# Ledger of designs, part 145: peptides against a protein of PDB entry 6FRK

Target 1, 411 residues: chain A of PDB entry 6FRK
Amino acid sequence: NEEVLNAMLKEVCTALLEADVNIKLVKQLRENVKSAIDLEEMASGLNKRKMIQHAVFKELVKLVDPGVKAWTPTKGKQNVIMFVGLQGSGKTTTCSKLAYYYQRKGWKTCLICADTFRAGAFDQLKQNATKARIPFYGSYTEMDPVIIASEGVEKFKNENFEIIIVDTSGRHKQEDSLFEEMLQVANAIQPDNIVYVMDASIGQACEAQAKAFKDKVDVASVIVTKLDGHAKGGGALSAVAATKSPIIFIGTGEHIDDFEPFKTQPFISKLLGMGDIEGLIDKVNELKLDDNEALIEKLKHGQFTLRDMYEQFQNIMKMGPFSQILGMIPGFGTDFMSKGNEQESMARLKKLMTIMDSMNDQELDSTDGAKVFSKQPGRIQRVARGSGVSTRDVQELLTQYTKFAQMVKKM

## One batch from the design tools (peptide; made by RFdiffusion4, then SolubleMPNN)

Design b2_p18_3_s3 (from b2_p18_3, 12 letters changed)
Fold by OpenDDE base, seed 1:
Structure b2_p18_3_s3 (fold): chain B 411 residues (1-411), chain A 18 residues (1-18)
Amino acid sequence: as target 1 above (411 residues)
Amino acid sequence: SLDTELELLEKILAFLKA
């Protein structure tokens, strides 16, 4: 029994290390799991695998829980949120995502660019803020981030903003000058929350970086970025351990809406490759795929058109990166689509849609689209010319449609 | 139903991978 436990724990530990979980945390987890498992209960014929999985899951949940309540903004008050983090962490993008998140919830939200070090920082923030219709402040001439932050906070306080987000300068390295600047800004504006933004893709470096920030700045919240199909998320555990601060949000892509409140259970489930059915359901519901009721009704009647396929492709494209969607489905591991394969799949999907954009309503709405084209081969040549593809590409689409339609009609 | 939508999504994703 102990040998079996040790073998299974070795596999789990290997998988966690491959998921960028810090080696110290993996060791601690291994010890905690060993202490939590009753070997006598394992002897009683309980499913050893399920027991170990459950124990691992519980210990991972504890590793992402710092034991402190996350700060939340107070409605009708002025809440100053200061962002800190390295250059390239996604800090500036995350400021815009958080502002947009609160704006969509009916908070009066604004952005301040106090990054005077990076050329074009204010232009980037202004561009993002303007696209999202978020009020912003910054300067092209003032070089002191303390002055900009103070003036911006005062302005937006006077205008009764509820969420005031301050983006600060990032450095390429942990420089003392960066921390001094951050402290000066923090002292001047007296933020209600300091958010550390961490890039999950830095793997084993997450702990050292998070610790360096926490040792110098009173980090109260963590946001983990770049939790796309490549970042395995293990760095998030390191951030919590080092900062002793909760993860409040995660960034899941490049879009302004690729941002969600951190949920412990779904995150750990995804980290273990168990999928995130709840997150998938939430995404499906957010897309108002309720228009699929009409499709579902058509499917019950054995009808599936090229238009129906096109609409489904549009829906999938709206769900975000395929790697994320697949990672939410149980049995589709996070490694199921490499970033290269995802881009290729998206390019393939866009190509198929471009071909269908050159089809007419008779072709798109036919219950047997392939047969319409087979009866009149001149249609294939027209569509090929209209979409800038070969006749072979159109034939391949029709073959794929036929296979897909056969699979869907069996539902 | 949500189950049918999820099943459809799975089928589409399986198709796109193939």
Scores: peptide ipSAE 0.081, ipTM 0.705, DockQ to the pose 0.028
Fold by OpenDDE base, seed 3:
Structure b2_p18_3_s3 (fold): chain B 411 residues (1-411), chain A 18 residues (1-18)
Amino acid sequence: as target 1 above (411 residues)
Amino acid sequence: SLDTELELLEKILAFLKA
């Protein structure tokens, strides 16, 4: 029994290390799991694997829980949120994502660029803010981030903004000058929350980086970025352990909408490769994808039209990044689509939809599918002209549809 | 069933990857 436990724990520990979980945390988890498992209960014929998985899951949940309640903004108050983090962590992008998140929820939100170190930082923030229709403040001439932050915070307080996000300077590494600047800004603006932004892709360096920030600045919240990449998110555990601060949001792509509230249970489930079925169900329900019942009923009758395919493409487009959706399905690793492949797949999907937008109802609703086009080749030429594509592109769509319909009709 | 919807989604996603 102990040998079996040790073997299974070794596999779990290996998987956690491959997920960028810090070696110290993996060791602690191994000891905690060993202490939590009664070997006698394992002898009684219970599924040893399920018991170990449950114990591992429970201990990982504890590692993500700092024991501190996350700060939340107060309605009708001017909430100042200061962002800190290294250059390349996604800090500036995350400021815009958070601002957009609150704006979409009906908060009066604004952005301040207090990054005077990086040339074009203000232009980048301004570009992101303008695209999202978020009010912004910054300077092209003022070089003191304390002055910019103070003036911007005062301006937006006077204008009764509820969410005031301050982006600060990043550096390529931890530097005393960076921390001194952050402290000066924090002292001047007196933020209600300090958010540390961490790149999950730095793996084992997450602990040391997160600790360096927490030791210098009163970090109260963590945002983990680049969880859509090769990073399995194990670095998030290191960030919580080092900062003793909750993860409040995760960045899950490059788009402004690729941002979600952190949920502990789904995150740990994904980290273990169990998927996030609950989060997938929530997303399906939020999108009112209940129209899939009508599709399922059609599939039972062996019917699948071009319109049915189009509707499914629309549904997928609404669910967000393919990498996210795939990462929620058990057995689909986050590595299933690289970011490059995802953008290409989305571009391909949009192209297919554009071709289908030039089809008529008879073509879209045809139970014979592509045979309508085979019987009347002039339809292909019409659709090609209407969508601005080649007749070959239309034929390729019809070929793909036919293959897909054959696969789906076997369900 | 939710399982059938998930299976359909998986098939669509697999198709879009190919």
Scores: peptide ipSAE 0.085, ipTM 0.710, DockQ to the pose 0.057
Fold by OpenDDE base, seed 4:
Structure b2_p18_3_s3 (fold): chain B 411 residues (1-411), chain A 18 residues (1-18)
Amino acid sequence: as target 1 above (411 residues)
Amino acid sequence: SLDTELELLEKILAFLKA
């Protein structure tokens, strides 16, 4: 039994190391799991794999819990949020994502660019902020980030902004000067929260980097970026351990909406390759897919229309990137769709929807849409002309619909 | 049920991949 446990723990430890979990944390987890597993219960014929997975899951959940409540902004207060992190961590993009997140929730949100080091930092922030209709502050002439941050914070406090996000410099090579600049900015603006932005793809370096920031500034929150890539996010555990600060959000892509509140259970499930069923459920629920009850009831009666398919395509498009959705489903690995294949799949989906936008209600609401078109081939030509596609493209859609309807009717 | 919605989503996703 101990040999079996050790073998399974070795596999888990290997998988965690491959997921960029720090070797010290993996060792500690191994010891904690060994201590938590009753070997006598393992002897009783319980699914040893399930028991070990559950023990590993529990210990990983503890590793992501710093034992500190995440800071949350207070409604009607001016909340100053300072961002810190290395260049290339996605810090500037994440500032815009967080600002947009709060703006969509009805917070009066603004952005300040206090990055005077990177050429085009202010232009990038301005571009992102303008696209999202977020008020912004910065300077092309002021070189002192303390002055820019102070003036911007004062301005937006006086204008009764509720969320004031300050982006700072991310210098790579001058660690000491960066940290002193960050400390000076922090002292000047007295932020309510300091957010460390970390790139998940830096792997084993996450601990050392996160610690370096925490040792210099009062990091109170972590945001992990680039979780849409090959990075399984094991570095996030290292960041929490080093900063003793909760992960509050994750960046899951390049779009401004590719930003989600951190959830422990889904994250750990994904890290272990169990998928993110809870996150998928939450995304499904957020979409008010309650209309799925009506669809499910139709499906029980063997009814599935082109309109029903169109509505499901709309729902998928609202859920975000296809790769993320697939990555939430157990057994669909992150490698299941390359980024290129995702864009192609989304373009294909949009094309299919555009074809259906040229259909009439009789065609969309028919219980046998393909038969309606087969009986009157002139409909195919009309839809093809209306959508700017070939008659073949419409026929392919109808063929796909028929196959899909047959598959769904077997549910 | 949530399971049926997930199954439907899986089927849609599988279809879109094919």
Scores: peptide ipSAE 0.069, ipTM 0.693, DockQ to the pose 0.057
Fold by OpenDDE base, seed 2:
Structure b2_p18_3_s3 (fold): chain B 411 residues (1-411), chain A 18 residues (1-18)
Amino acid sequence: as target 1 above (411 residues)
Amino acid sequence: SLDTELELLEKILAFLKA
C-alpha cells in the first residue's frame, strides 16, 4: 500500500513539476497529501487513484487560498487600482481587460498610463482604451510617473469615476529603480488595491518574481496572464504562496474579452488535467443550445445533415476560442491545441462554413448530402465556384461530413 | 441531454482537430 501511494504521489509530483509548480510547493504538497491519506482506508478497496487525486486536489485548493479575502471595489466610491509587474507580463493589456470587465458591469471605469519609461506606452494604452471606449489619461511630455498618476487620479476622482486603474512602468528585470518608482507612485495615489500581474509562461521563475514584488510593494491581488498557451498555470500557485495574495482574475488570450474572474476549483481541475466540466456546462448553457434537443432527436433517428453540421459549427464558434473549450474537456490537456493550431482550426471551420453557404437547401437538408453530390457531380462544381474554392475542397468537405456523420450516428 | 451534448461537442472538437 505504501509503495503504491509513493508511486502515485511520484507521478502526481512529476505532473505538477511539469505544470511549473514550484519544487518547494510540490514537496509540501506531497507531505500534506501523505499526512491526509489514511493508508488503512486505502486498504478497504476504495479506488486508490481517486483518493489520491482527491487529496491532491484538496491540498492544491489550499495552496491557491492565501487565507485572505480578495479586495473588491465599493460601488459609488472611487476605487484606485494600481497595476505592477514586469515588462511583457501583459500588465498594460490586463489593465484594459479589467477596465472593460468593470465597464461592462456598469462601473464608471477609467485608465491612467503612468508608464513613462517605455516609449509608446501611452499610445498603446490609448489605442486599447479607445477601442474599448474607456476614458483614459496620460501624458506625452510629463516624465514623472508620480505626477501623471496623481493628476490622473485626481481628475478621475473629481469626475466621480468608480474604478480608476493606474498602469505603471514595467522592467525586463527586477531593478531597484523600478521598485522605488512603484513605491513613489503608490505613496502619491494611495491605491485601494495593488495588483501584481504575472505571466504564467515564466514557469519556475514565478515564485522569485512574485516575492520580489511583494517584498518591495504591498501587493494585495494577483492576476495571472497567458493561460491560453502552453502555460499549465502551476506558476500561479507560486505567486499566491509568495505574495500571500489571492488571484482575482486570469487572462486567457489576447482579446479584451479573454479575461475572467478566478475560480479555484476550475483552475485546479485544469492544472490536474481533469478539465473544467462545470465551466463547460456553463458555457454550453450560455449558448442556449436548446436547439440541440432537435439535433439530438435527429441523431437518435440516425439523421445528420450538412445543415445540422453547419449549425453545430456555428454553436462551437459562439463558444469562443477552441483552446479554451478543449481545455475544459477532461483528457484534452491545455497542450491539446496550441494557439497556432486554434487559429488554423477556426480558419478551417470558417472555410467549411463558407463552402456550405454556397450549397442549396436540397443539398444542406439531405440526410445523405454526400450521396446527393455523388449522384450529380455538377453540384460540386457549382458549390466550388460559388464559394471560390477548388472542387477538391468541396470533395474534402463531403468526405469529412461523411466521416463525421458516421461518428455522430453511432452516438 | 447534457451528457449527450458534451459527447457531441467532444466529437466535433476531435473532428476539428483531426
Scores: peptide ipSAE 0.038, ipTM 0.640, DockQ to the pose 0.088

Design b2_p18_3_s4 (from b2_p18_3, 12 letters changed)
Fold by OpenDDE base, seed 2:
Structure b2_p18_3_s4 (fold): chain B 411 residues (1-411), chain A 18 residues (1-18)
Amino acid sequence: as target 1 above (411 residues)
Amino acid sequence: MLDTLENLLKKVQAFLKA
């Protein structure tokens, strides 16, 4: 029994190390799991694997919980949020994502570029802010980040902004000059929250970097970026452990919408390759799939039209990035869709929808749409001309529809 | 990719039926 436990714990520890979990945390987890597992209960015929997985899950949840409540902005107040982090961490992009997130929730949100060190920092922030229609402040002439941050914060406080996000300078390495600059900015603007932005792809370096920031500035929140890549998210545990600060959001891509509130349970489930069933439920419920009762009823009756497929594609497009949806499904790791494949997938869906927009109601509402087109091949040519695609593209759509309709008939 | 979308739709539908 103990040998089996030790073997399984070794596999789990290996998997956690391969997920970029810090070696010290993995050792601590192993000890905590060993102490939490009653070897006598394992003798009682319980699925030893499930029990170990549950114990590991429980201890990982504890490692992600710093025991500190996340800071939340107060509605109707001026909340100053200062961002800190290394260059290339995704800090500037994350500022825009957070601003957009709050703006979409009806907060009066703005961005300040206090990065005077990097040439084109203000242009990059301005580009992102303009694209998202977020008010911004910065200077092309002011070289002191303290002055530009103070002026920007004062301006937006006077304009009754509720969320004032300050992007600071990053460096390629931990430099004392960077930390001094961050402290000077923090002292001048007195932020309500300091957010450390960490790149998950730095793996085992996450702890040391997060600690270096926490030791110099009062980091109160963490945002983990680049969880769309090969980073399995284990670095997030290291950041929490080092900063003793909660993860508040995660960045899951390059798009402004590739940003979500951090949820502990889904994150740990994903880290363990269990998927995010709860987040999938939430995301499906957010789609107000109540309108899909009619679709579910049709699907139960083995009826599937081109219109039903169109509506499904609309729903999938509303779910957001396919990488996120796939990453929520058990056994579809983050590795399953490279960023290029996702945009290509969305473009393909849009193309298919554009083809269907050129179909008539008789074609769309037929329970055997492929047969309608097969009986009258002139319809394919009409739809192809109407949608600006080849007859081959229409035939490919009909082939896909036929596969889906056959699948629905088997469900 | 299509097989991925098909599998995704299957899983989403299976999830909605659960």
Scores: peptide ipSAE 0.006, ipTM 0.318, DockQ to the pose 0.070
Fold by OpenDDE base, seed 4:
Structure b2_p18_3_s4 (fold): chain B 411 residues (1-411), chain A 18 residues (1-18)
Amino acid sequence: as target 1 above (411 residues)
Amino acid sequence: MLDTLENLLKKVQAFLKA
């Protein structure tokens, strides 16, 4: 029994190391799992694999729990959030993603660029902020990040902004000058939260890097980036262990919507290759898809309208990039859609919705929308002209709707 | 791609029904 346990633990440890989990954490986890497994219960014929997986899952959940409650912004307060991290960590992109996340939730959000070191930092932030319609502050002439951060924070406090995000300079290496600059900025603006942004793709270096930041600045939150790449996210465990700070969000791609609140169980499930079913449930629930009892009831009766399809497309667009949703479903690998196919897929969905925006209520609410258009071909020409598309594009949409409606009838 | 969307919608719907 102990030999079998040790062999299985060796496989798990290998898989965790291949997932970029720090070797010290893997050793500690092995000991904790070994101590948590009752060898007598393993003798009783219980599925040894399931028992070990459950023990591993439970110990991984503990590793991502720092025992500290995550900071959350207070509604109606001016919440100052300072970002820290190395150059190339995705810090600037993550500032924009976090700002956009809160803006979409109805928070009055703004961005401050206090990165005076990197040429084009302010232009990059300005470009991202402008695309997302997020107010921003920065300077092309001021070289002191303390002045920029202080002026920007004061400005946005006076304008009653609720979420004030400050992006700071990143360096290529851990430099004392960077840490002093971060401390000076932090002392000047008195942030409510300091967010360390970490690139998951740095693998085993995550622990040492996260520790170096925590030893110099009061990191209170972690955001892990580049979880859409080859990084399996094991570096996230290292960041939590080193910073003693919770992961609050993860970056899952390059798009501004490639950003989600961190959830422990889905993350660990995904790390173990069990899929992210719970994260899919939660995303689906956040979309209030469940509030559409009326849609579920229609679907049970085999009814599906163009309006119902439009609402489903809106829901998919709210879930974010299609690859993320697919990557949450067990048996759909992350490779199933190349990044190029996602933007094209979203553009296609948006085009289909634009075609449906040119339809009338009779067309949208018909239980046989395709038949309404087939009986009166002049409707296709009207919709095509109204949406600025070809009659072929409208026919393709109706063909797709017909396939969906047939699928719903078979469900 | 549309077949993938169809399959996703089917899976999401099946998941909501479960």
Scores: peptide ipSAE 0.006, ipTM 0.330, DockQ to the pose 0.068
Fold by OpenDDE base, seed 1:
Structure b2_p18_3_s4 (fold): chain B 411 residues (1-411), chain A 18 residues (1-18)
Amino acid sequence: as target 1 above (411 residues)
Amino acid sequence: MLDTLENLLKKVQAFLKA
């Protein structure tokens, strides 16, 4: 029993290290999982794999929860949010995403560019802010970030803004001059929240970077960026452990709406390849796809047609970036999050829909569509010719449909 | 509702991986 546990824990530890989870956290998790597993309960014939998975999930949830309540802005008050982070972390883009998030929720939101170090920082912020219709402040001539931040905060306080976001200078390295500048800005504007923006793609360096910021600046919140690429979510665990601060949001792409509130359980589920079912439910509910209730009811009754499948493909295509949606579905894994895989996946769905567009109502509305085609093979040839595909492509679609319909009948 | 959508999504996943 202990050998089996140790073997499974070794596989889990390897997968977590491959997911850029810090080696110290993986070691701690291994010991915590070992202490949480009752070996006597494992002897009683319980599914050892499920027990270990559940213990691992619980310990990962604890690693992402610092036990500190996240700061939240107060409605009808002036809330100053200062952003800090390295150059290339996605800090400036994240400022715009957060501003847009609050604006869409009916907050009076603005942006301040206090990055005087990077040439074109103000132009980039201005472009993003203008595109999102967010008020902004900055200077082309003032070189002191303290002056710009102070003037901008005062201006927007006087105009009764509720969310005042201050973007600061990033550096390529952890330089003392950067931390001194950040402290001077923080002392001048007295922010209600300091947000550290971390790039998840830096892998094992996440802990050291997050710690260096926390040791110099009173980081109260973390935002993790670049979770749309090959970046493995394990760096987020390192950031929480180092900063002792909650993750409040995640950036999941390059678009201004590729930004979501952090949820611990969905994130850990996604990290383990279990999918983000809650986030996908929220995304489906945000789309107000009223037709989903009717489909859900049909699926409960074990009914699933080719038309129902077509409508689902249309819904998936409407849900936004297909890579994000696939990344929310259990077991598609992080590999489907790449831009190349999104286009290929969308092209595949469009091809399947084009095949179904060449089907008739009898074929589409049959509760056993595959049997309709199997009884009359001439239908496959008609559909193949109508859609400009091979008979094999139509047979593959019908095979996939049959697998899906069988899973529906077993619900 | 949650369980049904979860099951739908697992099915869509199984379909797209197939």
Scores: peptide ipSAE 0.012, ipTM 0.347, DockQ to the pose 0.025; fails the geometry check
Fold by OpenDDE base, seed 3:
Structure b2_p18_3_s4 (fold): chain B 411 residues (1-411), chain A 18 residues (1-18)
Amino acid sequence: as target 1 above (411 residues)
Amino acid sequence: MLDTLENLLKKVQAFLKA
């Protein structure tokens, strides 16, 4: 019995190390799991594998829970959120994602660029902010981040902004001057929350980096980025352990919408390769896919129209990046859609929808839409002219629809 | 429902890859 437990714990420890979980945390987890499992209860014929998996899951949940309630902004108040983190962590992008997240929820949000160290930092922030229609502040001439941060915070406080996000300089981990600058900025603006942004792809270095920030600045929240890449998210455990601060959000791609609130249970399930069934259910419920009972029923009957395809494209676009959705389903690895393929796929979906917007109800609701167009080629030319595309693009859509409709009939 | 959604997502995925 003990040999079997030790063998299974070795497999779990290997999988956690392969998931970028810190070696110290993996050792601690192994000891905690070993102490939590009664070997006598395991002898009684209970599914030893399920018991070990449950114990591992429970201990991973504890590693992600710092025992501290996450800071949340107060509606109708001025909430100053200071971002700190290394260069290349995705900090500036994450500032824009957080601002956009709150803006979409009806918060009056703004961005301040207090990164004077990196040439073009303000231009990058300005570009991101402008694309998202988020108000921004920064300087091309002021070199003191304290002055920029203070002036920007004061300006946006006077304009009654509710979410004021301050992006700071990202330097290398070994620069004491960075930490002094961050302290000076924090002292000047008196932030309600300090967010440490961490790149999950740094693996075993997550603990040491997160600790270095927490030892110098009062980090109260963590955001983990690049969880859409090869990083399996084990670095997130290291960040929580080092900062004793909750993860509040995760970055799941390069798009401004590739940003979600952190959920402990789904994250651990995903880390263990169990998928995020709960997050999938939540996303499905948010899509009101219950209104698609009619579509599910049509699909069961092997019926699939161009309208049904259009509605599916709308659903995919509402769910966000398809890689995120797939990465929530057990057995669908994140590698299934490379980042480049996803933006291209979304652009392709939007193009296809624009073509379908130029179709009539007879064309959209036909159970054999491709045959409607093949019988009357003048329809292709009308749709092409209406959507501003080539007749070839319309024919390509109809070819894809035909392939999909054939797959539906095989269900 | 989940199995049907998973199957739908698999089909949509196959469509996006096609």
Scores: peptide ipSAE 0.010, ipTM 0.356, DockQ to the pose 0.056

